# Peptides against a protein of PDB entry 4JHK, part 10

Target 1, 212 residues: chain A of PDB entry 4JHK
Amino acid sequence: EDYKIQSFDLETQKLLKTALKDPGSVDLEKVSSVIVDQSLKDQVFSREAGRICYTIVQAEAKQTNGSVFRRNLLNRLQQEFKAREETRKRSTQEWVCLVSFICNIFDYLKVNNMPMVALVHPVYDCLFRLAQSDALKNEEEVDCLVLQLHRIGDQLEKMNVQLMDELFNLLRDGFLLQEDLSSMGRLLLLEILEFRAGGWKLSDTAQKYYYS

## One batch from the design tools (peptide)

Design b1_p11_2_s4 (made by RFdiffusion4, then SolubleMPNN; from b1_p11_2, 9 letters changed)
Fold by OpenDDE base, seed 4:
Structure b1_p11_2_s4 (fold): chain B 212 residues (1-212), chain A 11 residues (1-11)
Amino acid sequence: as target 1 above (212 residues)
Amino acid sequence: MYDIPFSELVE
C-alpha cells in the first residue's frame, strides 16, 4: 500500500515505514508527534493521516497488544482541538489542515469497527465553525467544509442526524442569505446541499458540473 | 465542566 508519505524527508519516511510494520522498534510517541505536526502543515497528508494512524494502531495492537501510539495521538489531537480558535486566527491553512486531520482520524481510526463516539461532537464543532458567516466567506474554509462533508458526512449523520440537520440549516442560510460568498463558495454550498439531499451520493453529471 | 481526553474516552 502507498501511504503517501513523500512529504517527509527520507529519514522520517523510514521511521514511518518501520512504525507501520514493526511499531515496537520505534519511538511511537515521536511517530505520533511527527504525524500530527505534518498533518497540520500539509493538506494532502492531513487527508491521508487517518489511514496511516489506523494501520500503526493495528500493528501495535497485534505486535504487543499496546496502545502507546493511539494514546499519544489522541492526546495531541485533543490539545490541537482545544486550541482550534487560536490556530484559525494564526493560519487559515493550518486550521483547515486541523479540521481535515480530525475528520480523517474519525473516518479511519475505528474502534471495534465503529467510529469513535468521542470524536463525533469535536468533528461537528469543527464543521459548525466552518459554517459560520466569517468562515463561509473564505473559499479555503468552504473547500474544507465541503470536502469533509463529502468524505464523512454520511457517517456523521448516522451518529447524530439532529446535528447534521442543524449544520445544513446553517449551510442553506449561508447559500441563500450571505452576500459576501464567492461565486465558487456559493456553488460549493449548493452542491453539498444537493449531495446530502441525494443520499450523500453524487451523479457523474453533477460531478462534472461542479468540479470539472 | 472537565473535558475528558479523547484517549480516556476510547481506552
Scores: peptide ipSAE 0.131, ipTM 0.770, DockQ to the pose 0.605
Fold by OpenDDE base, seed 2:
Structure b1_p11_2_s4 (fold): chain B 212 residues (1-212), chain A 11 residues (1-11)
Amino acid sequence: as target 1 above (212 residues)
Amino acid sequence: MYDIPFSELVE
């Protein structure tokens, strides 16, 4: 199985690979910190980090029946979440990477094959922030918002349909009423509105239309 | 709004 860890130096790559195979032999707190740090600055890694984290969690559970990695990961993630407005102010790139990472953790780190309830509201909070007018005018934030909804929208809706309705009301209003949307941003909002309306799926024809 | 610790419900 291939993991996208090319952005790390060789020593850190070795650390991560060891964590994936023999988590008991490494400092899992350090591993979790490294993963979060890199997820904040590398969009490619951020999108894949959830899968890596899942594998480490499973490996530790199998090897030692432990949960040190997951605990440290989630604690650090919560720290970053709490500071999300400061992060957004400092760097849009880091902000969207943070959102992407949180959503990927939600997608991959399941308990008893169910999404983590504790992450539902934090994920929605991030998506609602991306749906505000000051964020919708930024294509980078719209890209992130739409991408996450494509990936985990159906799961989120199952957890809280009311919040999803409220979120999409904002997106509809943005699409219809906001004047400073880019052409691409408007197109993406329309697509995601149709995506949900179609039961969180698009035909091949529709997909080609929006993403050709 | 109070945030539940992310790890609290799974640890």
Scores: peptide ipSAE 0.124, ipTM 0.772, DockQ to the pose 0.571
Fold by OpenDDE base, seed 1:
Structure b1_p11_2_s4 (fold): chain B 212 residues (1-212), chain A 11 residues (1-11)
Amino acid sequence: as target 1 above (212 residues)
Amino acid sequence: MYDIPFSELVE
C-alpha cells in the first residue's frame, strides 16, 4: 500500500516506511512525534496521517501485541489538545490543523472497529470552539468546521446526538443572527445545516451549487 | 472541567 509521505525528507520517509512494516525496529515515540509535528503544519497530510497511524497501530499489535505507538501518539495529542487555545492565539492555521488531525485520528484510529470513546468529547470541544462567534467570523475556521462535519459528523452524532443538536443550534444561530460572517462563511453554514438535515448526505445538485 | 488522558481511557 502506498502512503503520501513525499513532504518528508528521505531519512524520515525511510523511518515511516519501516514503522509501517516493522514497527519494532524503530523508535515509535520519534515516529509519533514526526507525524504529529507534520500534521500541525499541513492539513492535507493530517488526513493521510490518520491512515498511517492506524496501519502502524495494527502492525505493532500484530507484531508484538504492543501499543507503544498509540500511547505516544495519544499522549502527544492530549498535550496539543490541552494547549489548543494557546495554539489558536498563535496561529489560526496551526489551530485548524490540530482540529483536523484530531478529527482524522478519530475517523481512522478505530479500536475493535469502533470509534475511540475517549476522543468523542475532545472532538466536540474543538467543534464547539469553532462554532463560537469569534471563530465563525474567520473563514478559515468555518472551512475547518464544515470540513470535519462532512467527514465525521455522522459518526459523532451516533456517539452523542445531544451534543450534535447543541452544536447545530449554535451553527443555526450563527447563520441567522451573526452580522460579521463572510458571504462564503454564511454559505458554508447553510450548506452544513442542509447536509445534516439530509442525513449527512449531499445531492449532486447541491454539491455543485456550493462547491462548483 | 477535567480532561481525562486519551491513552488512559483506551489502554
Scores: peptide ipSAE 0.127, ipTM 0.772, DockQ to the pose 0.613
Fold by OpenDDE base, seed 5:
Structure b1_p11_2_s4 (fold): chain B 212 residues (1-212), chain A 11 residues (1-11)
Amino acid sequence: as target 1 above (212 residues)
Amino acid sequence: MYDIPFSELVE
């Protein structure tokens, strides 16, 4: 299998490749830190990072029945989550990368083929933050919000439909009542409202309108 | 607000 790790230096690439095949021979805390650090800088990598993390978790479980990597990964992720407001204040780009990474971990790093229960509320907390008025006026945050809901909205709803209803009440109010939304932001909110209403799928007509 | 540790129910 090929993994998109070309952005790392050769030494780090070797480290990651070894972790994927022989996790017991490397410092898995260091590996987790490297993955988190890069995911906080690059949303594209954060998607790949989810797949990489899943592979390492499976490899370690198979090799030693261990969970060192997952523990270190989740501990680091929680540290970043706890500091999310400071991150948002410092850099919108870093903030949306953090949200993207948390959502991608939720999507890929499943346990017994089910989402990690411990991540449900943290993910919702991030999405609720993106749904606040001060965030909805920023196109980069709206892009992130809509992207994550497209990726994992159906899974999140299955975990807690009440929170999803509350979230979409905020999005509806933002769409209808908030005056300082950009034109693109308003269109994206409309699209995601229709997306959920359609059972987390786009009709052919909607697909052509928004993405063709 | 208290956040449940991400690894609490995983280990």
Scores: peptide ipSAE 0.121, ipTM 0.774, DockQ to the pose 0.547

## One batch from the design tools (peptide)

Design b1_p12_1 (made by RFdiffusion4)
Fold by OpenDDE base, seed 4:
Formats: structure tokens, sequence, C-alpha cells
Structure b1_p12_1 (fold): chain B 212 residues (1-212), chain A 12 residues (1-12)
């Protein structure tokens, strides 16, 4: 199977490839660190990172029944999550990358084919932060919020519909009442409101209108 | 269960 890791140097690519097929032969802490570091710089990579992480987790489990990689990954994730407000203040780009990474880990890193319950509240906390007025005025944060909801909103709702209702109350209020939204931000909020209302589905016509 | 272990870990 092909993984998009061409953004890394050749040595790191080799490390990752080895981790994917023979995790016991590499330093899995280093592997997790590399993946997290890159995910915090490149939001596009975070999607692939989730898939890579799941594959490594499965490979290690199969090979040694171990969970060294996952433990290291989640430890780092928890550290980054705890520092999320400082990250946001330092760099909006790093903040949205962090959110994207957390959401993608939630999406891909299943436990017995189910989402990790432990990540539900952290994910919602991130999304709620993006739904605050000071974040909604920033188009980059709105983009991130809407993107994550498109990707994992249906799964999150299944885990906690009450929190999802509360989140979307904030989004609706932002759409209707917040004055300093950009035109695109307002459109994105409207789209995601409609997306959920439609059962987390968007018609082809609407898809083209908003994203083409 | 594995889920319980993960949950306990994260909540600590």
Amino acid sequence: as target 1 above (212 residues)
Amino acid sequence: SEQETVVTWWNE
C-alpha cells in the first residue's frame, strides 16, 4: 500500500516504511514524534498521518501484541492538546494543524473498529474553541472547523449528540449574529449547518455551489 | 477492555 511520505527526507521515509511493515525493528517513539511534528506543520499531511498511525498500530499489535507506538503518539497528542491555547496564540496555522491532527487520529485510530472514547471530549473541546467568536472571525479557523465537521461530524454526533447540538447552536448564532464574519466564513457556516441538517450529506448541486 | 484502558489513560 502506498503512503504519502515524500515530504520527509529519505532517511525518515525509510524509517516510516520500516515502521509500517516491521515496527519492532525501529524506534517507535521516534516514529511517533516525526509523525506528530510533521502533522503540526502540514494540515494536509494530518489526514495521511491518521492512516499511517493506524497501520503502525495494527502492525505492532500483530507483531508483538504491543502498543508502544500508540502510547507514545497519544502521550504527545495529550501534551499538545493541553497546550492548545498557547499554541493558538503563537500560531493560528499550528493551532489548526493540531486540531486537524487530533480529528484525524480520532477518525483513523479505531479501537476494535470503534472510535476511541477518550478522544471524544478533546475533539469537541477543540471544535468548541473554533466556534467561539474570536475564532469565527478568522477564516483559517473557520475553514478548519468546517473541514473537520465534514470529515468526522457524523461520527462525533454518534458519540455525543448533546455536545453536537450545543456546538451547532454556537455555529448558528455565529452565522446569524456575529458581525465580523467574512463573507466566506458566513457561507461556510451556512453550508455546514445545512450539511448536518441533511444528515451529514450534501447534494451534488450544493457541493458544487460551495466548493466549486 | 482496551477502550477502558485508553479512557483511563487519557483522563489521568
Scores: peptide ipSAE 0.046, ipTM 0.763, DockQ to the pose 0.706
Fold by OpenDDE base, seed 5:
Structure b1_p12_1 (fold): chain B 212 residues (1-212), chain A 12 residues (1-12)
Amino acid sequence: as target 1 above (212 residues)
Amino acid sequence: SEQETVVTWWNE
């Protein structure tokens, strides 16, 4: 199976490939750090990172019954989450990469084929932050918010429908009441409101865009 | 359970 890791240098690519096949032979803390660092810089890689992480977790469990990689990954993710406001103030791009990464880990890193319960509130916290007035006026943040809701909204709602209702109350209020939304931002909010109302169902074209 | 372990890690 091929993974999109061409953005790394050859030595790091070798490290990642080895981790995928023989995790016991590499420094899994270093591997997790490399993946997180790149995911915080490249939003496109973030989705692939989720798939890579899941594969490494499964490989380590099978090989040594260990969980070193997952522990290091989640610890680093927690650190980045706690510093999310500082990250947002420093760089909108890094902030949306962080949100994307957390959401993609939630999407791919299943526990016994179920979402990690520990990530539910952190994911909602990120989405609620994007739903605040100061974020809704920023088109880059609206893009991120809507993208994540398209990808994992149905899963999140199953975990906590009350939080999802509260989140969409904010989005509705933003759409109806906030005056400084961009034209595209307003269209995106309307689309996501209708998307949930329609049962989180995507067309074939939209499915390819959001999940390819 | 594995879920409980993940929760513990996140809370550390």
Scores: peptide ipSAE 0.040, ipTM 0.740, DockQ to the pose 0.872
Fold by OpenDDE base, seed 1:
Structure b1_p12_1 (fold): chain B 212 residues (1-212), chain A 12 residues (1-12)
Amino acid sequence: as target 1 above (212 residues)
Amino acid sequence: SEQETVVTWWNE
């Protein structure tokens, strides 16, 4: 198993590698903090972070039947979620990284092979925030919104179809009525509307049209 | 259940 952790210094890499194999021998609170901090800086890493977190959770469960890492991770995640508006104000980049990280945790950290119910509303709250008019005019936020819906939209819908309907009503209104969308933003909204309508599937032809 | 435990931690 190889993990993309080359962005960390050597000592931190060692810490993470040890956590992956022998979680009981390291400070799991520190490990969780390091992962969250980096995920808030690097959206690409946030995807890898989900996989790393899953591995650590499984390793700790196997080793001690414990859940110290998951507890610390979720505590930090909750703190960041509560401060999400301040984060957005400070940095759009950090905000979309936060959303990406929350969505990736939802995607990878399963409880008995099922999504964590506790994360459903936080994820929807983030997506609804991205669907507001002030966010839809920012292409970076639209990119994030559409990317997450491509990744976890089908799972989220299974958890709460009513919220998904409400979310897509906002996206439809944005697509049809909002005047200050970029051309690419408008295309992305159209694509995601069609993506859901097609059962969360995209044909090869549609893929070429929107992303090539 | 484990789900209930996760919910408890998240709500802290």
Scores: peptide ipSAE 0.043, ipTM 0.753, DockQ to the pose 0.876
Fold by OpenDDE base, seed 2:
Structure b1_p12_1 (fold): chain B 212 residues (1-212), chain A 12 residues (1-12)
Amino acid sequence: as target 1 above (212 residues)
Amino acid sequence: SEQETVVTWWNE
């Protein structure tokens, strides 16, 4: 399996490659920090980061039955989550990267083939924040919101349908009532409303767009 | 359970 880590310097690439194969031989706290840092800068990488993290978790479990990496990863993630409003204020780009990363971690880091329950509320909190009026007027935030819902909406709904209903009430209201949505933003909201109504199922073409 | 461990980590 190939991992997209070309954005890192060679030394860091080596670190990550070693972590993927021999996690016991590297500083897993450092590895987790590097992954989070890059995920906050590159939304595309955040998707890959999920896969990388899962692989490292599995490798460490197999090698030492340890969970040092996951612990450090989640600790850092918690820190970033707590500071999410500050991040949003500082940089919309970093904010949507953070949301994307949290959602991707939720998507990839399964526990006994189940989502981590601990991440359900944090993920919803992020999505609800994106569903507020001040966020819906920003196309970058709408893009992020819709992308995440396409990727993990069905899983999230299974974890808490009540929260999903509430979230989509906000989205429907935004679509219908908010005047300062961009044209694309409005279209995206409509699309995601219809997507859920249709049972969270994508065409092959749409699936490639959102999951490749 | 492993889920409980994850919850512990997140809540720390």
Scores: peptide ipSAE 0.040, ipTM 0.747, DockQ to the pose 0.880

Design b1_p12_1_s1 (made by RFdiffusion4, then SolubleMPNN; from b1_p12_1, 5 letters changed)
Fold by OpenDDE base, seed 1:
Structure b1_p12_1_s1 (fold): chain B 212 residues (1-212), chain A 12 residues (1-12)
Amino acid sequence: as target 1 above (212 residues)
Amino acid sequence: SEMEEDIKWWNE
């Protein structure tokens, strides 16, 4: 398969390509570090990173029945998650990249064809943080929140409908009551409220916004 | 299962 790794230098591209085909021949800790580092500064790559990670995990499992890559990946992810408030304070861009990456890992990195249950609460914690009043007034954070819910909201709800209800109560309140939302932010909140109400089915406007 | 192990590991 072809993966979008053109943003890396040639040496790193070779490393990643080798990891995808023969993970036992490379330093999988280094590979995981490179993927996480790039995902934390490039939100577009973070989605591709999820697919890459899944492929490497499957390749290693097939080759050696090992999980060295997944362990290193999740170790780094856990570290970044624990430091999420500091990251948010330092850089909104890095924060939304972190959220995007965690959500994309949840979306792509299946274990035994199932979502990783261990990631459910971390994902919700990130989304709840984005749903707080101080975050809802920041359009970059609203964009991230709504994008993730469009991508994985249906899957997350299947894992915990109670948390999803609580999350959307916050979004509803933000839409109705918060004074300092941007016009676009308010529209995005309304759209995602309707998206869930419609059974997580894309409207024409949502399709154009996220996938055109 | 591997999933159960990951859950345990993540919560540590």
Scores: peptide ipSAE 0.038, ipTM 0.730, DockQ to the pose 0.722
Fold by OpenDDE base, seed 3:
Structure b1_p12_1_s1 (fold): chain B 212 residues (1-212), chain A 12 residues (1-12)
Amino acid sequence: as target 1 above (212 residues)
Amino acid sequence: SEMEEDIKWWNE
């Protein structure tokens, strides 16, 4: 299977390719660090990073029955999550990349064909932060919020419907009551409200857009 | 299980 890693230099590409097929022959801490660092800078890569991480986890489990990569990855994610408010203050772009990466890991990194329960609350915490008034007025944060809900909203709801109801109460309030939303932000909130009401189902064309 | 270990790790 081919992975989109052209944004890395040739040495790093080789490192990643080796990790995908022979994880025991590389420094998996370094691999996890490289993936997280790039995902915090490139939202497009963040999506591919989910697939890469899942493949490495499966390869290591098969090869050595180990979980060194997953442990290092989750440790780094936990550190970044704890510092999320400082990240948001420093850079909106890095903040939305962080949210995207955590959501993509939730989406792709399955254990025994199930979502990682440990990531449910962190993901909701990120989405709730994006649903606050100070974030809803920023179109980049609204874009991120709506994109993640399109991708993993149905899965998150299955894990905790009460939190999803609370989240969408905030989104409805933002749509109806907040005065400083951009025109596009308001349209996106309306669309995601209707999307959930319709059972989280996308048309074939919309699915291609969000998962390409 | 792997799931239980990951949950424990995240909560540390």
Scores: peptide ipSAE 0.030, ipTM 0.696, DockQ to the pose 0.782
Fold by OpenDDE base, seed 4:
Structure b1_p12_1_s1 (fold): chain B 212 residues (1-212), chain A 12 residues (1-12)
Amino acid sequence: as target 1 above (212 residues)
Amino acid sequence: SEMEEDIKWWNE
């Protein structure tokens, strides 16, 4: 497979390529750190990062039956998650990148071909935060919320339908009652409400857009 | 919160 790692310098690219092929020969803590750092700056990369992380996890498991990379990755995610409110205050961009990355890890990093149960509540917590009134007024946060729900909403619902119902109650209320939504924000909320109501089904064109 | 309490189990 070809991985999009052009945003890194050549030395880091070499490190990542080696981790993908021979994870036992590199510092996997460092690898996890550089991936998380970049994912917090580039939301587009955070999507690719999910694939990269999964590949490294599988390669390490196959090579040494180890899980050093996954452990370091998840530990770093815990740290960033706990600091999410401070991150949001400092930079909306970094906040939405964090949410995007956590969601992408949930999407790609499977355990026994199943989503990590431990990530379900943290993911929902992020989405609930994006569904609050102070976040819904920010189009960047609405974009993130809707994008993640398009990508992993069906999976999340399977894990906990009650939380999904509660989340969408907030989105409905925001759509109907919140006065300071942008026009585009309101349209996005309407679209995602209809998307779930339709069984989380994407058109071919939408599939390409949200999973590109 | 309940959600944050589950974070300690991320390393599954």
Scores: peptide ipSAE 0.034, ipTM 0.690, DockQ to the pose 0.209
Fold by OpenDDE base, seed 5:
Structure b1_p12_1_s1 (fold): chain B 212 residues (1-212), chain A 12 residues (1-12)
Amino acid sequence: as target 1 above (212 residues)
Amino acid sequence: SEMEEDIKWWNE
């Protein structure tokens, strides 16, 4: 089983590999911190990070019946979430990485084969923030919003259809009424509106792009 | 359960 961790130095790679196989022999707080730090810098890695986190959680549960890693991971996520407005002001790139990471954790970190209910509202809060007028005029934020809805929109709707309806009302209004959208941003909003209307079903080409 | 405690913690 291979994980994409070549962006880390050799010592950190060894730490992560050990955590995946023998989590009881490493500092799991340090492991969680390293994964979160890299995910906040690299949106591509954040997708792989979700898979890595799920594997570590399973390994720790099997080895010691513990949940130290999950607790540390969620603690760090909550801290970053609470500071999300400051992060957005500092760097749009860091902000979209944060949203991507939270959404990817929601997608991969299943408990008893179910989504973590604790992450539902935080995920919606991030998506609602991206759906505000000041964010919709920024193409990088629109890209992030549409990408996450493609990946986890169907799962989120199953958790709370009312919030999804409210979110898409904002997206519809943005598409129809907001004057300072970029051409690409407007096209992306139209595409995601049609995507949900079509039952969240991806083409074969889109499936490869969003899930691999 | 541990998951229930995590939910409570996040909503604080």
Scores: peptide ipSAE 0.029, ipTM 0.697, DockQ to the pose 0.578

Design b1_p12_1_s2 (made by RFdiffusion4, then SolubleMPNN; from b1_p12_1, 6 letters changed)
Fold by OpenDDE base, seed 5:
Structure b1_p12_1_s2 (fold): chain B 212 residues (1-212), chain A 12 residues (1-12)
Amino acid sequence: as target 1 above (212 residues)
Amino acid sequence: SEMEEEIKWFNE
């Protein structure tokens, strides 16, 4: 299998490749830290990180029946989530990377083919934060919000339709009532409102963009 | 936290 890890140095690349094939031979805490650190800097990598994490979890379970990697990964994720407001104040870019990473882990790291229940509320909390007035006026945050809803909105709704209804009430109000939205932000909100109303169904072109 | 308890459950 080919994984996009060219952004790491050669030593780290070897570490990751070994973790994917023989997780028992490496420090899985270190591996999880490296993946999280890079995902918080690179939103594009965070998508690949979800796939990598799932593979390592499966490999460790098969090899040793262990869950050391998953435990360390989720512990680190919780720490970053708890500090999300501080991250947002420091850097909008780092904040949207954090949200993207959490959503991608939710999307890829499934247990028994089901989403991790523990991640449902944290994901919604991030999306609700992006739906607040102070975030909706920032196009970068709106981009992130709409992207995640395109990727995992249907899955999230299945987990809790009431929260999804509440979230979209905020988005509708933002679209209709908030005066300081950018033109593109307003268009994106309209598009996502219509997307859900249409049953979360993507065109073939959109499917390639959001899921490839 | 609620998340920590649920994570423990998943890791058992």
Scores: peptide ipSAE 0.027, ipTM 0.667, DockQ to the pose 0.204
Fold by OpenDDE base, seed 1:
Structure b1_p12_1_s2 (fold): chain B 212 residues (1-212), chain A 12 residues (1-12)
Amino acid sequence: as target 1 above (212 residues)
Amino acid sequence: SEMEEEIKWFNE
């Protein structure tokens, strides 16, 4: 199976390819660090990163019944999550990449075919931060919020419907009451409100856009 | 936080 890792130098590509096939032969802490670093810079890669991480986790489990990669990955993720406000202040782009990465890990990194319960609150915390008035006025943050809800909203709701209700109350209030939303931002909020109300179902065209 | 403890517990 091919993975989109062309943005890395050749040496790093080799490292990642080896990790995917023979995780026991590489430094899995280094591999996790490389994946996280790139995911914080490239939101497109962060989607691919989820798939890569899942593959490495499965490969290591099969090879040695180990979980070194997952441990290092989640430890780094926790560190970045703790520093999320500082990241947001420094760079909106890095902040939305962080949110995207956390959401993609939640989406792809299943344990016993179930979402990781430990990631539920961190994901909601990120989405709630994006739903605050100071974030809703930034189209880049609104784009991120709506994209993640399209991808994992149905799964998150299954984990905690109360938090999802609270989140969408904020989005409704933003749509109705906030004056400094962009036209596109307002349309995106309306769309996501209707999307949930419709049972989290996408058209074929929307499916290609949000899951490409 | 509770979230941090849950993540740590999962990795132990």
Scores: peptide ipSAE 0.027, ipTM 0.661, DockQ to the pose 0.201
Fold by OpenDDE base, seed 4:
Structure b1_p12_1_s2 (fold): chain B 212 residues (1-212), chain A 12 residues (1-12)
Amino acid sequence: as target 1 above (212 residues)
Amino acid sequence: SEMEEEIKWFNE
C-alpha cells in the first residue's frame, strides 16, 4: 500500500516506511512527532496522516501488542488541543490544520472498529469554535468547518446527535443572521445545512449546483 | 479532563 509522504526528506520517509512495516525497530515517539508536526503545517497531509497513524497503530499492536505510538500521538494531540485558542490567534492556517488533523484522527483511528469516544467532545469543541461568529467571517475557517462536516459529520452525529443539533443551530443562525459572511461562506453554510438535511448526502442536482 | 481520562483508559 502506498502512502503520500513525498513532502518529507528521504531520511524521514525511510523512518515512516519502516514504522509502517516494522514499528518495533524505530523510535515511535519520534515518528508520532514528525507526523503531528507535518499535519499542523499541511492540511492536505492531515488526511493521509490519519491513515498512516491507523496503520502504525495496527502494526505495533500486531507486532508487540504495544501502544507506544498511539499513546504518544494522543498525548501530543491533547497538548495541541489545549493550546487551540493560542494557535488560532497566532495562525489561522495552523488552527485549521489542527482541526483537520484531529478530525482525521477521529475518522481513521478506530478502536475495535469504533471511533474513540475520547475524541468526540474535542472534535465537537473544534467545530463549535469554527461556528462562532468571529470564525464564520473567515472563509478559511468556514472551508475547514464544512470540509470536516462533509468527512465525518455522519459519524459524529451517531456519537452525539444532541451536540450536532446544537452545532447546526449555530450554523443556521450564522447563515441567516450574520452580516459579514462572504458570498462563498454563506453558500457553503447553506450547502452543509442541506447536506445534513439530506442524510449527509448530496443529491445529484445539489452537487451540480454547488460544485459544477 | 474527560479526554485525559479516556486516553488513559484506552492506553491501560
Scores: peptide ipSAE 0.027, ipTM 0.672, DockQ to the pose 0.208
Fold by OpenDDE base, seed 3:
Structure b1_p12_1_s2 (fold): chain B 212 residues (1-212), chain A 12 residues (1-12)
Amino acid sequence: as target 1 above (212 residues)
Amino acid sequence: SEMEEEIKWFNE
């Protein structure tokens, strides 16, 4: 299986590839740190990071029945989540990368082939923050919000339909009532409203765009 | 699960 890790130098790429196949032969704390650090700076990588993390978790469990990588990964995510408001204040880009990474971990890091229940509320908390008026006026945050809902909205709704209804009430209000939205932001909100109404199904063209 | 227990304080 091939992984998109071209953003790393060759040495780090080798480290990651080794972790995927033989996790016992590498420093898994270092591996987790590298993945989190890059995911917080590169939103494109965050999607691949989720898949990589799942594979490493499974490989370590199979090889040594260990959970060193998972523990370090999740502890770091906990720290970043707790400091999310400070991150948002410092850098919108880092904030949306954080949200993207958490959502992608939710998407890929399954327990018994099911989403992690413990991540449901944290993910919703991030999405609700993006749905506030001060965030909706920022196109970068709207992009992030809509992208995550396209990727994991159907899964999140299955976990808690009430929270999803509340979230989309905010999005509808933003679309209809908020005056300082960008034109593109308004279009994106309308699109995601229609997407959910259509049963969370993408056209072939849209599928290529959001999951490229 | 063990994995879920490790991140349960995300809910803060």
Scores: peptide ipSAE 0.031, ipTM 0.705, DockQ to the pose 0.317; fails the geometry check

